# Peptides against a protein of PDB entry 5VVV, part 34

Target 1, 276 residues: chain A of PDB entry 5VVV
Amino acid sequence: FLCGVVEGFYGRPWVMEQRKELFRRLQKWELNTYLYAPKDDYKHRMFWREMYSVEEAEQLMTLISAAREYEIEFIYAISPGLDITFSNPKEVSTLKRKLDQVSQFGCRSFALLFDDIDHNMCAADKEVFSSFAHAQVSITNEIYQYLGEPETFLFCPTEYCGTFCYPNVSQSPYLRTVGEKLLPGIEVLWTGPKVVSKEIPVESIEEVSKIIKRAPVIWDNIHANDYDQKRLFLGPYKGRSTELIPRLKGVLTNPNCEFEANYVAIHTLATWYKSN
Target 2, 276 residues: chain A of PDB entry 5VVV as posed
Amino acid sequence: FLCGVVEGFYGRPWVMEQRKELFRRLQKWELNTYLYAPKDDYKHRMFWREMYSVEEAEQLMTLISAAREYEIEFIYAISPGLDITFSNPKEVSTLKRKLDQVSQFGCRSFALLFDNIDHNMCAADKEVFSSFAHAQVSITNEIYQYLGEPETFLFCPTEYCGTFCYPNVSQSPYLRTVGEKLLPGIEVLWTGPKVVSKEIPVESIEEVSKIIKRAPVIWDNIHANDYDQKRLFLGPYKGRSTELIPRLKGVLTNPNCEFEANYVAIHTLATWYKSN

## One batch from the design tools (peptide; made by RFdiffusion4, then SolubleMPNN)

Design b1_p11_3_s2 (from b1_p11_3, 6 letters changed)
Fold by OpenDDE base, seed 2:
Structure b1_p11_3_s2 (fold): chain B 276 residues (1-276), chain A 11 residues (1-11)
Amino acid sequence: as target 1 above (276 residues)
Amino acid sequence: DVKERMRKAAL
């Protein structure tokens, strides 16, 4: 069971010292996972093709080593979906080289994120792939296999919550393709009924699990505040039955942008997780 | 949802 934090917000990423402090807290609270997915980290999303510099590599190596020190699984995410051409072998090769570099930093767990992107494929991709889901699954499977089928590999769908599913969760052709074609060793991220779900009912997890043919990892935006920097979500992790735990592969909370605001959010997630 | 639109508009 993956339980911890996804740094998945828009806005200023956490500094390396904050991330190290996070790992210490995660260990102390018996959480086990950190997903590196800061939207405004340039080489994560907007410039995903760009290799890390020597200095950036040293920082990431240090960060990954710190995660290992605290027995936290470091999952490196990349979000190529803004401008990748899925059918272009050069783009696939570029993605492979980027993830190879991160593998050299000591990273062993990875994620491909296709959240918050346009659903339209370019003309070249339309000639090769039957749908956007087929394109995403193809590259995800290829990357997963290329990396030697790492123990933890995550996929974030474009339809990552109920409100983004067309026509709905159970009937989504996109999610059906993901469920049918995504290799079984790849985990699927899910956010619940909404982008910010007040509650995540058991039935809603059963519904999505059926179509994706696996138990999801929750990307939980309950404490996310990137959409309103004037608000801090200081309340407890709630509106998730502990009955979800046996039906999930994990829960990763995407908390407030302000690192210091997240004590209650993360601590109460840990309490929730240990209450099963 | 306003929150969903706000997160999507931060794109």
Scores: peptide ipSAE 0.195, ipTM 0.868, DockQ to the pose 0.206
Fold by OpenDDE base, seed 5:
Structure b1_p11_3_s2 (fold): chain B 276 residues (1-276), chain A 11 residues (1-11)
Amino acid sequence: as target 1 above (276 residues)
Amino acid sequence: DVKERMRKAAL
């Protein structure tokens, strides 16, 4: 069971010292996972093709080593979906080289994120792939196999919540293709019925699990504030029955952008997890 | 949802 934090918000990323402090807190609270997915990290999303510099490599190696010191699984995410051409072998090779570099930093767990992108394929991809889901699954499976089938590999679908599913969760052709064609060792990220789910009913997890043919990992936006910088979400982790735990592969909370605001959010997630 | 609209408008 993956339990911890995803740094998955828009806005100023956390500094390396905040991330190290996070790992210490995660260990202390008996949590085990950190997903590196900061939307405004240039080489994560907008400039995903760009290799890390020597200085950036040293920082990432230090961060990955710190995660290992605190027994936290470090998952490196990349979000190529803004401008990748899935059918172009040069793009696939560029993605492979980027993840090879991160593997050299000592990273062993990875994620491909296709959240918050246009649902349309370019003309070249339409000639090769039957749908957008087929294109995403093809590259994800290829990358997963290329990396030697790592123990933890995550996929974030473009339809990552109930309100983004067309026509709905159980009838989505996109999620059906993901469930049928995504290799069984790849985990699927999900935010619940909504982008920011006030509640995640057990029945809603049973519904999505059926179509994706696996238990999801919750990307939990309950404490996310990137959509409203005038608000801090300081309340407890709530609206999730502990009956979800045996029906999930994990829970990763995407909390407030302000690192200092997240004590209650993360601590109460840990209490929730240990109460099962 | 207002939250979903705000997140989509920030994209």
Scores: peptide ipSAE 0.175, ipTM 0.861, DockQ to the pose 0.205
Fold by OpenDDE base, seed 3:
Structure b1_p11_3_s2 (fold): chain B 276 residues (1-276), chain A 11 residues (1-11)
Amino acid sequence: as target 1 above (276 residues)
Amino acid sequence: DVKERMRKAAL
């Protein structure tokens, strides 16, 4: 069971010292996972093709080593979906080389994120792939296999919540393709019925699990505030029955952008996880 | 939800 934090917000990423402090807190609270997915980290999303510099490499190696020291699984995410051409072998090769570099930093766990992108493929991809889901699954499976089938590999679908599913969760052709074609060793991220789910009913997890043919990892936006920087979400982790735990592969909270605001968010997630 | 749209509109 993956339990911890995803740094998955828009806005200024956390600094390396904040991330190291996070790992210490995660260990102290018996949480086990950090997903590196900061939307405004340039080489994560906007410039995903660009290799890390020597200085950036040293920082990431140090960060990954710190995660290992605190027994936290460091998952490196990349979000190529803004401008990748799935059918272009050069793009696939570029993605492979980027993840190879991160593997050399000592990273062993990875994620491909296709959240918050347009549902339309370019003309070249439409000639090769039957749907956007087929394109995403193809590259995800290829990368997963290329990396030697890492123990932890995550996929974030473009339809990552109930409100984004067309026509709905149980009838989504996109999620059906993901469930049928995504290799079984790849985990699927999900935010619940909504992007910011006030509640995640057990029945809603049973519904999505059926179509994706696996238990999801919850990307939980309950404490996210990147959509309204005038707000802080300081309340406890709630609206999730502990009956979800045996039906999930994990829960990763995407908290407030302000690192210092997240004590209650992360601590109460830990309490929730240990209460089962 | 307005909040859900705002997260996606931060693109």
Scores: peptide ipSAE 0.144, ipTM 0.824, DockQ to the pose 0.203
Fold by OpenDDE base, seed 4:
Structure b1_p11_3_s2 (fold): chain B 276 residues (1-276), chain A 11 residues (1-11)
Amino acid sequence: as target 1 above (276 residues)
Amino acid sequence: DVKERMRKAAL
């Protein structure tokens, strides 16, 4: 069971010292996972093709080593979906080289994120792939196999919540393709019925699990404030039955942008997780 | 939902 934090917000990424402090807190609270997915880290999303500099490499190596010191699984995410051509072998090779560099930093767990992108394919991709889901699954499977089938590999769908599914969760052709074609060792991220789910009913998890043919990892936006940085979400982790735990592969909370605001959010997630 | 629209608009 993956339980911890995703740094998955829009806005200023956390500094390395905040991330190290996070790992210390995660260990202390018996949580086990950090997903590196800061939307405004330019080499994560906007410039995903760009290799890390020597200085950036040293920082990431130090961060990954710190995660290991605190027994926290460090998952490196990349979001190529803004401008990747899925059918172009050069794009696939560029993505491979980027993840090779990160693997050299000592990273062993990875994620491909296709959240918050347009649902259209370019003309070249339409000639090769039957749908957007087929294109995403193809590259995800290829990268997963290329990396030697790492123990933890995550996929974030473009339809990552109930409200983004067309026509709905159980009838989504996109999620059906993901469920049928995504390799079984790849985990699927999900935010619940909504982007910011006030509640995540058990029945909603059973519904999505059926179509994706696996238990999801919850990307939980309950404490996310990137959509309204004038607000801080300081309340406890709530609106999730502990009956979800045996029906999930994990829960990763995406909290407030302000690192200092997240004590209650993360601590109460840990209490929730240990209460089962 | 307003929150869902706001999160997508942060793109």
Scores: peptide ipSAE 0.184, ipTM 0.862, DockQ to the pose 0.205

Design b1_p11_3_s3 (from b1_p11_3, 6 letters changed)
Fold by OpenDDE base, seed 1:
Structure b1_p11_3_s3 (fold): chain B 276 residues (1-276), chain A 11 residues (1-11)
Amino acid sequence: as target 1 above (276 residues)
Amino acid sequence: DVKKRYQEAAL
């Protein structure tokens, strides 16, 4: 069971010292996972093709080493979906080289994210792939196999919540393709019925699990504030029955942008997890 | 902000 934090918000990323402090807190609270997915980290999303500099490499190696010191699984995410051409072998090779570099930093767990992108393929991809889901699954499976089938590999679908599913969760052709064609060793991220789910009913997890043919990892936006930086979400982790735990592969909370605001959010997630 | 648009549409 993956339990911890995803740094998955828009806005200023956390500094390396905040991330190290996070790992110390995660260990203390018997949480085990950190997903590196900061949307405004340039080489994560907007400039995903760019290799890390020597200085950036040293920082990431130090961060990954710190995660290992605190027994936290460091998952490196990349979000190429803004401008990748899935049918272009050069784009696939560029993605491979980027993930090879991160693997050399000591990273062993990876995520490929297709959240918050347009649902349209370019003309070249439409000639090769039957649908957007087929394009995403093709590259995800290829990357997963290329990396030697890492123990932890995550996929974030473009339809990552109930409100984004067309026509709905159980009938989505996109999620059906993901469930049928995504390799079984790849985990699927999900935010619940909404992007910010006030509640995640058990029945909603059973519905999505059936179509994706696996238990999801919850990307939980309950404490996310990047959509309204005038608000801080200081309340407890709630609206999730402990009956979800045996029906999930994990829960990763995407909390407030302000690192200092997240004590209650993360601590109460840990209490929730241990209550099962 | 793309996420803000998606979040505002899903809220």
Scores: peptide ipSAE 0.110, ipTM 0.848, DockQ to the pose 0.567
Fold by OpenDDE base, seed 4:
Structure b1_p11_3_s3 (fold): chain B 276 residues (1-276), chain A 11 residues (1-11)
Amino acid sequence: as target 1 above (276 residues)
Amino acid sequence: DVKKRYQEAAL
């Protein structure tokens, strides 16, 4: 069971010292996972093709080593979906080289994120792939196999919540393709019925699990404030039955952008997780 | 994006 934090918000990423402090807190609270997915980290999303500099490499190596020191699984995410051409072997090779570099930093767990992108393929991709889901699954499977089938590999679908599914969760052709074609060792991220789910009913997890053919990892936006930084979400982790735990592969909370605001959010997630 | 997330969270 993956339980911890995803740094998955828009806005200023956390500094390395905040991330190390996070790892200390995660260990102390018996949580086990950090997903590196800061939307405004340039080389994560906007400039995903760009290799890390020597200085950036040193920082990431230090961060990954710190995660290991605190027994936290460090998952490196990349979001190529803004401008990748899935059918272009040069683009696939560029993605491979980027993840090879991160592997050299000592990273062993990875994620490919296709959230918050346009649903349209370019003309070249339409000639090769039957659908957007087929294109995403193809590259995800290829990268997963290329990396030697890492113990933890995550996929974030473009339809990552109930409200983004067309026509709905159980009938989504996109999620059906993901479920049928995504290799079984790849985990699927999900935010619940909504992007910011006040509640995640058990029945909603059973529904999505059926179509994706696996238990999801919850990307939990309950404490996310990147959509309204005038608000801080300081309340407890709630609206999730502990009956979800045996039906999930994990829960990763995507909390407030302000690192200092997240004590209650993360601590109460840990209490929830240990209450099963 | 943030706008899409905000719009959905406001519903």
Scores: peptide ipSAE 0.152, ipTM 0.853, DockQ to the pose 0.375
Fold by OpenDDE base, seed 3:
Structure b1_p11_3_s3 (fold): chain B 276 residues (1-276), chain A 11 residues (1-11)
Amino acid sequence: as target 1 above (276 residues)
Amino acid sequence: DVKKRYQEAAL
């Protein structure tokens, strides 16, 4: 069971010292996972093709080593979906080389994120792939296999919550393709009925699990505030029954952008997880 | 972009 934090917000990424402090807190609270997915980290999303510099490589190696020291699984995410051409072998090769570099930093766990992108494929991709889901699954499976089928590999769908599913969760052709074609060793991220789910009912997890043919990992935006700079959610992790735990592969909270605001968010997630 | 999270949080 993956339990911890995703740094998955828009806005200023956490600094390396905050991330190291996070790992210490995660270990102390018996949590086990950190997903590196900061939307405004340039080489994560906007410039996903760009290799890390020597200085950036040293920082990432140090961060990954710190995660290992605290027994935290470091998952490196990349979000190529803004401008990748799925049918272009050069794009696939560029993505492979980027993940090879991160593998050399000692990273063993990875994620491909296709959240917050348009559903439209370019003309070249439409000639090769029957749908956007087929294009995403194709590259995800290829990358997963290329990396030697790492123990932890995550996929974030473009339809990552109930409200984004067309026509709905159980009838989504996109999620059906993901469930049928995504290799079984790849985990699927999900935010619940909404992007920011006040509640995640058991029945809603049973519904999505059926179509994706696996238990999801919850990307939990309950404490996210990147969408409203005037919001600071300091309340406990709630609206999730412990009955979800046996029905999930994990829960990763995407908390407030302000690092110091997240004590209650992360601590109460840990209490929830240990209450099962 | 950020707009998707913003749009659904406004719904």
Scores: peptide ipSAE 0.160, ipTM 0.852, DockQ to the pose 0.404
Fold by OpenDDE base, seed 5:
Structure b1_p11_3_s3 (fold): chain B 276 residues (1-276), chain A 11 residues (1-11)
Amino acid sequence: as target 1 above (276 residues)
Amino acid sequence: DVKKRYQEAAL
C-alpha cells in the first residue's frame, strides 16, 4: 500500500530542504511514499524534453538519497502530454533518455502523467492510434518495459476523476482502453468522483476499479489549494472510509502549496491509514 | 491545468 504525499500542485515547488523535512515527517508517521510531480517544475512538464544540468542532477541525487535514508519510496513523475507526438519515435527516445538520466540518479520508481491536457491527438497520431487512450497506453507500456518493469510505475489518465469521464466512469471508452491495454504491473492514479473530492465513496472506487481492472492509487486533492490561493485547507483528512484501504493500491495526498500548512493534513492521513 | 480545477470548483 502506497501512503504519503504527492507534490502535484501548480505554483512554486517546495525547496529541497522542505522535501527532506517531509521525508523525515513521513518516516516518523509510518508513511512510505513521495511522488515528485510539481506542475511548475520546468523539466517535469513544460520542458520535459530537457535533460537536467549538472547542478540539477546533484540536487536530485541528493533528494533521492535523502528519501532512501528515511525509507521513503521516491517516485519520479514526468508530464509529456502538453506537446508530445506519441507516434514519433524521436519523442519516445527523448522520453527514454530523460528517464535514463533520472534512473542514474538512483531513482527506481516512475510515473507518466497525462492529466490536465487536451483530449485531441495531432494528425500524425490519428494515423497511427485508434484513440488517445491507445496512444497513451502504447507509450506507457513501452516506457515501463524499457525501464525493466520497475516495482512501482504509475499512470495518470486524462480522465482521472468521475467528472472527466465521458459519458461516465463505467461507460468511458478511454478508461476501458486503459483497463484492457495498460500492462497489469502499472498502477492507475485517480482523484475520486471529482478533481477535488469532498468524499470518496466505496462504491465509486468499486466502479472505477472494475473498468480499469485494478485497484487505483488515490491522488487526493482534499487539501489542495492551488485552485484558490485565498484559502488554506487546515482540517483533518476525512470523507474517506477506512473500508477504502483494502480496495486501494494507495493514497497520496496533494496538499496545500504552503509547506508549513500541511502538518494536520499529513498527520491525519497517517492516523487514518494506521486505523485499519 | 489549474483552469480545470477552477472550473470544477466554481460548479
Scores: peptide ipSAE 0.158, ipTM 0.855, DockQ to the pose 0.369

Design b1_p11_3_s4 (from b1_p11_3, 4 letters changed)
Fold by OpenDDE base, seed 4:
Structure b1_p11_3_s4 (fold): chain B 276 residues (1-276), chain A 11 residues (1-11)
Amino acid sequence: as target 1 above (276 residues)
Amino acid sequence: SVKEAYQKAAL
């Protein structure tokens, strides 16, 4: 069971010292996972093709080493979906080289994220792939196999919540393709019925699990505030029955952008997790 | 933008 934090928000990423402090807190609270997915980290999303500099490499190596020191699984995410051509072998090779570099930093767990992108494929991809889901699954499977089938590999769908599913969760052709074609060792991220789910009913997890053919990892936006700069979410982790735990592969909270605001959010997630 | 779509859906 993956339980911890995803740094998955828009806005200023956390600094390395905040991330190290996070790992210390995660260990103390018996949480086990950090997903590196900051939207405004340039080489994560906007410039995903660009290799890390020597200085950036040293920082990431130090961060990954710190995660290991605190027994926190460091998952490196990349979001190539803004401008990748899925059918172009040069794009696939560029993605491979980027993940090879991160592997050299000592990272062993990875994620491919296709959240917050347009569903439109380019003409070249339409000639090769039957759908957007087929294109995403193809590259995800290829990368997963190329990396030697790492123990933890995550996929974030473009339809990552109930409200983004067309026509709905159980009938989504996109999620059906993901469920049928994504290799079984790859985990699927999900935010619940909504982008920010006030509640995640057990029945909603059973519904999505059936179509994706696996238990999801919850990307939990309950404490996310990147969508409203005037709000800060200081309340407890709530609206999730502990009956979800045996039906999930994990829960990763995507909390407030302000690192200092997240004590209650993360601590109460840990209490929730340990209560079952 | 896709970010604006996310923000609108999150509210």
Scores: peptide ipSAE 0.415, ipTM 0.917, DockQ to the pose 0.881
Fold by OpenDDE base, seed 5:
Structure b1_p11_3_s4 (fold): chain B 276 residues (1-276), chain A 11 residues (1-11)
Amino acid sequence: as target 1 above (276 residues)
Amino acid sequence: SVKEAYQKAAL
């Protein structure tokens, strides 16, 4: 069971010292996972093709080493979906080389994220792939196999919540393709019925699990505030029955942008997890 | 923007 934090928000990323402090807190609270996915980290998303500099490499190696020291699984995410051409072998090779670099930093766990992108494929991809889901699954499976089938590999769908599914969760052709064609060793991220789910009913997890043919990892936006800078979410982790735990592969909370605000959010997630 | 679409869906 993956339990911890995803740094997955828009806005100023956390600094390396905050991330190290996070790992210390995660260990102390018996949580085990950190997903590196900051939307405004340039080489994660907007400039995903760009290799890390020597200085950036040293920082990432230090961060990955710190995660290992605190027995936290460090998952490196990349979000190529803004401008990747899935059918272009140069794009696939560029993605492989980027993940090879991160593997050299000592990273062993990875994620491919296709959240918050346009659903339209380019003309070249339409000639090769039957749908957007087929294109995403193809590259994800290829990368997963290329990396030697790492123990933890995550996929974030474009339809990552109930409200983004067309026509709905159980009838989505996109999620059906993901469930049928995504390799079984790849985990699927999900935010619940909504982008920000006030509640995640057990029945909603049973519904999505059926179509994706696996238990999801919750990307939990309950404490996310990047969509409204006037708000801080200081309340406890709630609206999730502990009956979800045996029906999930994990829970990663995407909390407030302000690192200092997240004590209650993360601590109460840990209490929730240990209460089952 | 895709961020604006996310923000609208999150509110």
Scores: peptide ipSAE 0.409, ipTM 0.915, DockQ to the pose 0.943
Fold by OpenDDE base, seed 3:
Structure b1_p11_3_s4 (fold): chain B 276 residues (1-276), chain A 11 residues (1-11)
Amino acid sequence: as target 1 above (276 residues)
Amino acid sequence: SVKEAYQKAAL
């Protein structure tokens, strides 16, 4: 069971010292996972093709080593979906080369994210793939196999919550394709009925699990505040029954952008997880 | 933008 934090918000990423402090807190609270997915990190999303510099490589190697020291699984995410051409072998090889570099930093766990992108494929991809889901699954499976089928590999769908599913969760052709064609060793990220789910009912997890043919990992936006700079969520982790735990592969909270605001958010997630 | 779509859906 993956339990911890996703750094998955828009806005200023956390600094390396904040991430190391996070690992110490996660270990202390008996949490086990950090997902590196900061939207405004240039080489994560906007410039995903660009290799890390020598200086950036040293920083990432140090961060990954710190995660290992605190027994935290470091999952490196990349978000190529803004401008990747799925049918172009050069794009696939560029993605492989980027993940090879991160593997050399000692990273063993990876995520491929297709959240917050346009649903339309380019003309070249439409000639090769039957749908957007087919294109995404194809590259995800290829990358997963290329990396030697790592123990932890995550996929974030474009339809990552109930409100983004067309026509709905149980009838989504996109999620059906993901469930049928995504390799079984790849985990699927989900935010619940909404982008920010006030509650995640057990029945809603049973519904999505049926179509994706696996238990999801919750990307939990309950404490996210990147969508409204005037908001700060200081309340406890709530609106999730502990009966969800045996029905999930994990829970990763995407908390407030302000690192110091997240004590209650992360601590109460840990209490929730231990209460099962 | 895709970010604005996320922000609107999160409210």
Scores: peptide ipSAE 0.385, ipTM 0.912, DockQ to the pose 0.936
Fold by OpenDDE base, seed 1:
Order: sequence, then C-alpha cells, then structure tokens
Structure b1_p11_3_s4 (fold): chain B 276 residues (1-276), chain A 11 residues (1-11)
Amino acid sequence: as target 1 above (276 residues)
Amino acid sequence: SVKEAYQKAAL
C-alpha cells in the first residue's frame, strides 16, 4: 500500500530542504511514499524534453539519497502530454533518455502523467492511433517495458476523476481502453468523483476499479489549495472510510502549496491509514 | 488553458 504525499500542485515547488523535512515526517508517521510531480517545475512538464544540468542532477541525486535514508519510496513523475507527439519516434526516444538520466540518479520508481491536457491529438497521431487513450497506453507500456518493468510505475489518466469521464465512469471508452490495454503492473492514479472530492464513497471506487481492471492509487486533492490562493486547508483528512484501504493500491495526498500548512493534513492521513 | 479548466473544476 502506497501512503504519503504527492507534490502535484501548480505554483512554486517546494525547495530541497522542505522535501527532506517531508521525508523525516513521513518516516516518523510510518508513511512510505513521495511522488515528485510539481506542475511548475520546468523540466517536469513545460520543458519535459530538457535533460537535467550537472547542478540539477546533483540536487536530484541528493534528494533521492535522502528519501532512501528515511525509507521513503521516491517516485519520479514526468508530464509530457502538453506537446508530445505520441507517434514520433524522436519524442519517445527523448522521453526514454530523460528517464534514463533519472534512473542514473538512483531512482527506481516512475510515473507518466496525462492530467490537465487537451483531448485532441495532432493529425500525425490520428493516423497511427485509434484514440487518445490508445496513444497514451502505447507510450506508457513502451516506457514501462523499456525501464525493465519497475516495481512501482504509475499512470495518471486524462479522465482522472468522475466528472472528467465521458459519458460517465462506467461507460467511458477512454477508461475502458486504459483498463484493457495498460499493462497490469502499471498502477492508475484517481482523484475520486471530482477533482477535489469532499467524499470518496466505496461504491465510486468499486465502479472505477471495474473499468480500469485494478485498484487505483488515490491522488487526494482534499487539502490542495493551488486553485484558490486565498484559502488554506488546515482541517483533518476526512470523508474517506477506512473500508477504502483494502480496495486501493494507495493514497497520496496533494496538500497545500505552503509547506508549513501541511502538518495536520499529513498527520491525520497517517492516523487514518493506521486505523485500519 | 488546461490549468484554467482544472481550476474551474476544483472550485
């Protein structure tokens, strides 16, 4: 069971010292996972093709080593979906080289994220792939196999919550293609019925699990505040029955942008997890 | 933008 934090928000990324402090807290609270997915980290999303510099490489190696020191699984995410051409072998090779570099930093767990992108494929991709889901699954499977089938590999769908599913969760052709074609060793991220789910009912997890043919990892936006700069979410982790735990592969909370605001969010997630 | 779509859906 993956339990911890995803740094998955828009806005200023956390600094390396904040991430190290997070690992200390995660270990202390018996949590086990950190997903590196900061939207405004340039080489994660906007400039995903760019290799890390020597200085950036040293920082990432130090961060990955710190995660290992605190027994935290470090998952490196990349979000190529803004401008990738899925059918272009050069794009696929560029993605492979980027993940090879991160593998050299000592990273062993990875994620491909296709959240918050346009559903329209370019003309070249439409000639090769029958749908957007087929394009995403093809590249994800290829990368997963290329990396030697890592123990932890995550996929974030474009339809990552109930409200983004067309026509709905159980009838989505997109999620059906993901469930049928995504290799079984790849985990699927999900935010619940909504982007920010006040509640995640057990029945809603059973519904999505059926179509994706696996238990999801919850990307939990309950404490996310990147959509409203005037709000801080300081309340406890709530609206999730502990009966979800045996029906999930994990829970990763995407908390407030302000690192110092997240004590209650993360501590109460840990209490919830240990109460099963 | 896709970010604006996220923000609208999150509110």
Scores: peptide ipSAE 0.386, ipTM 0.913, DockQ to the pose 0.878

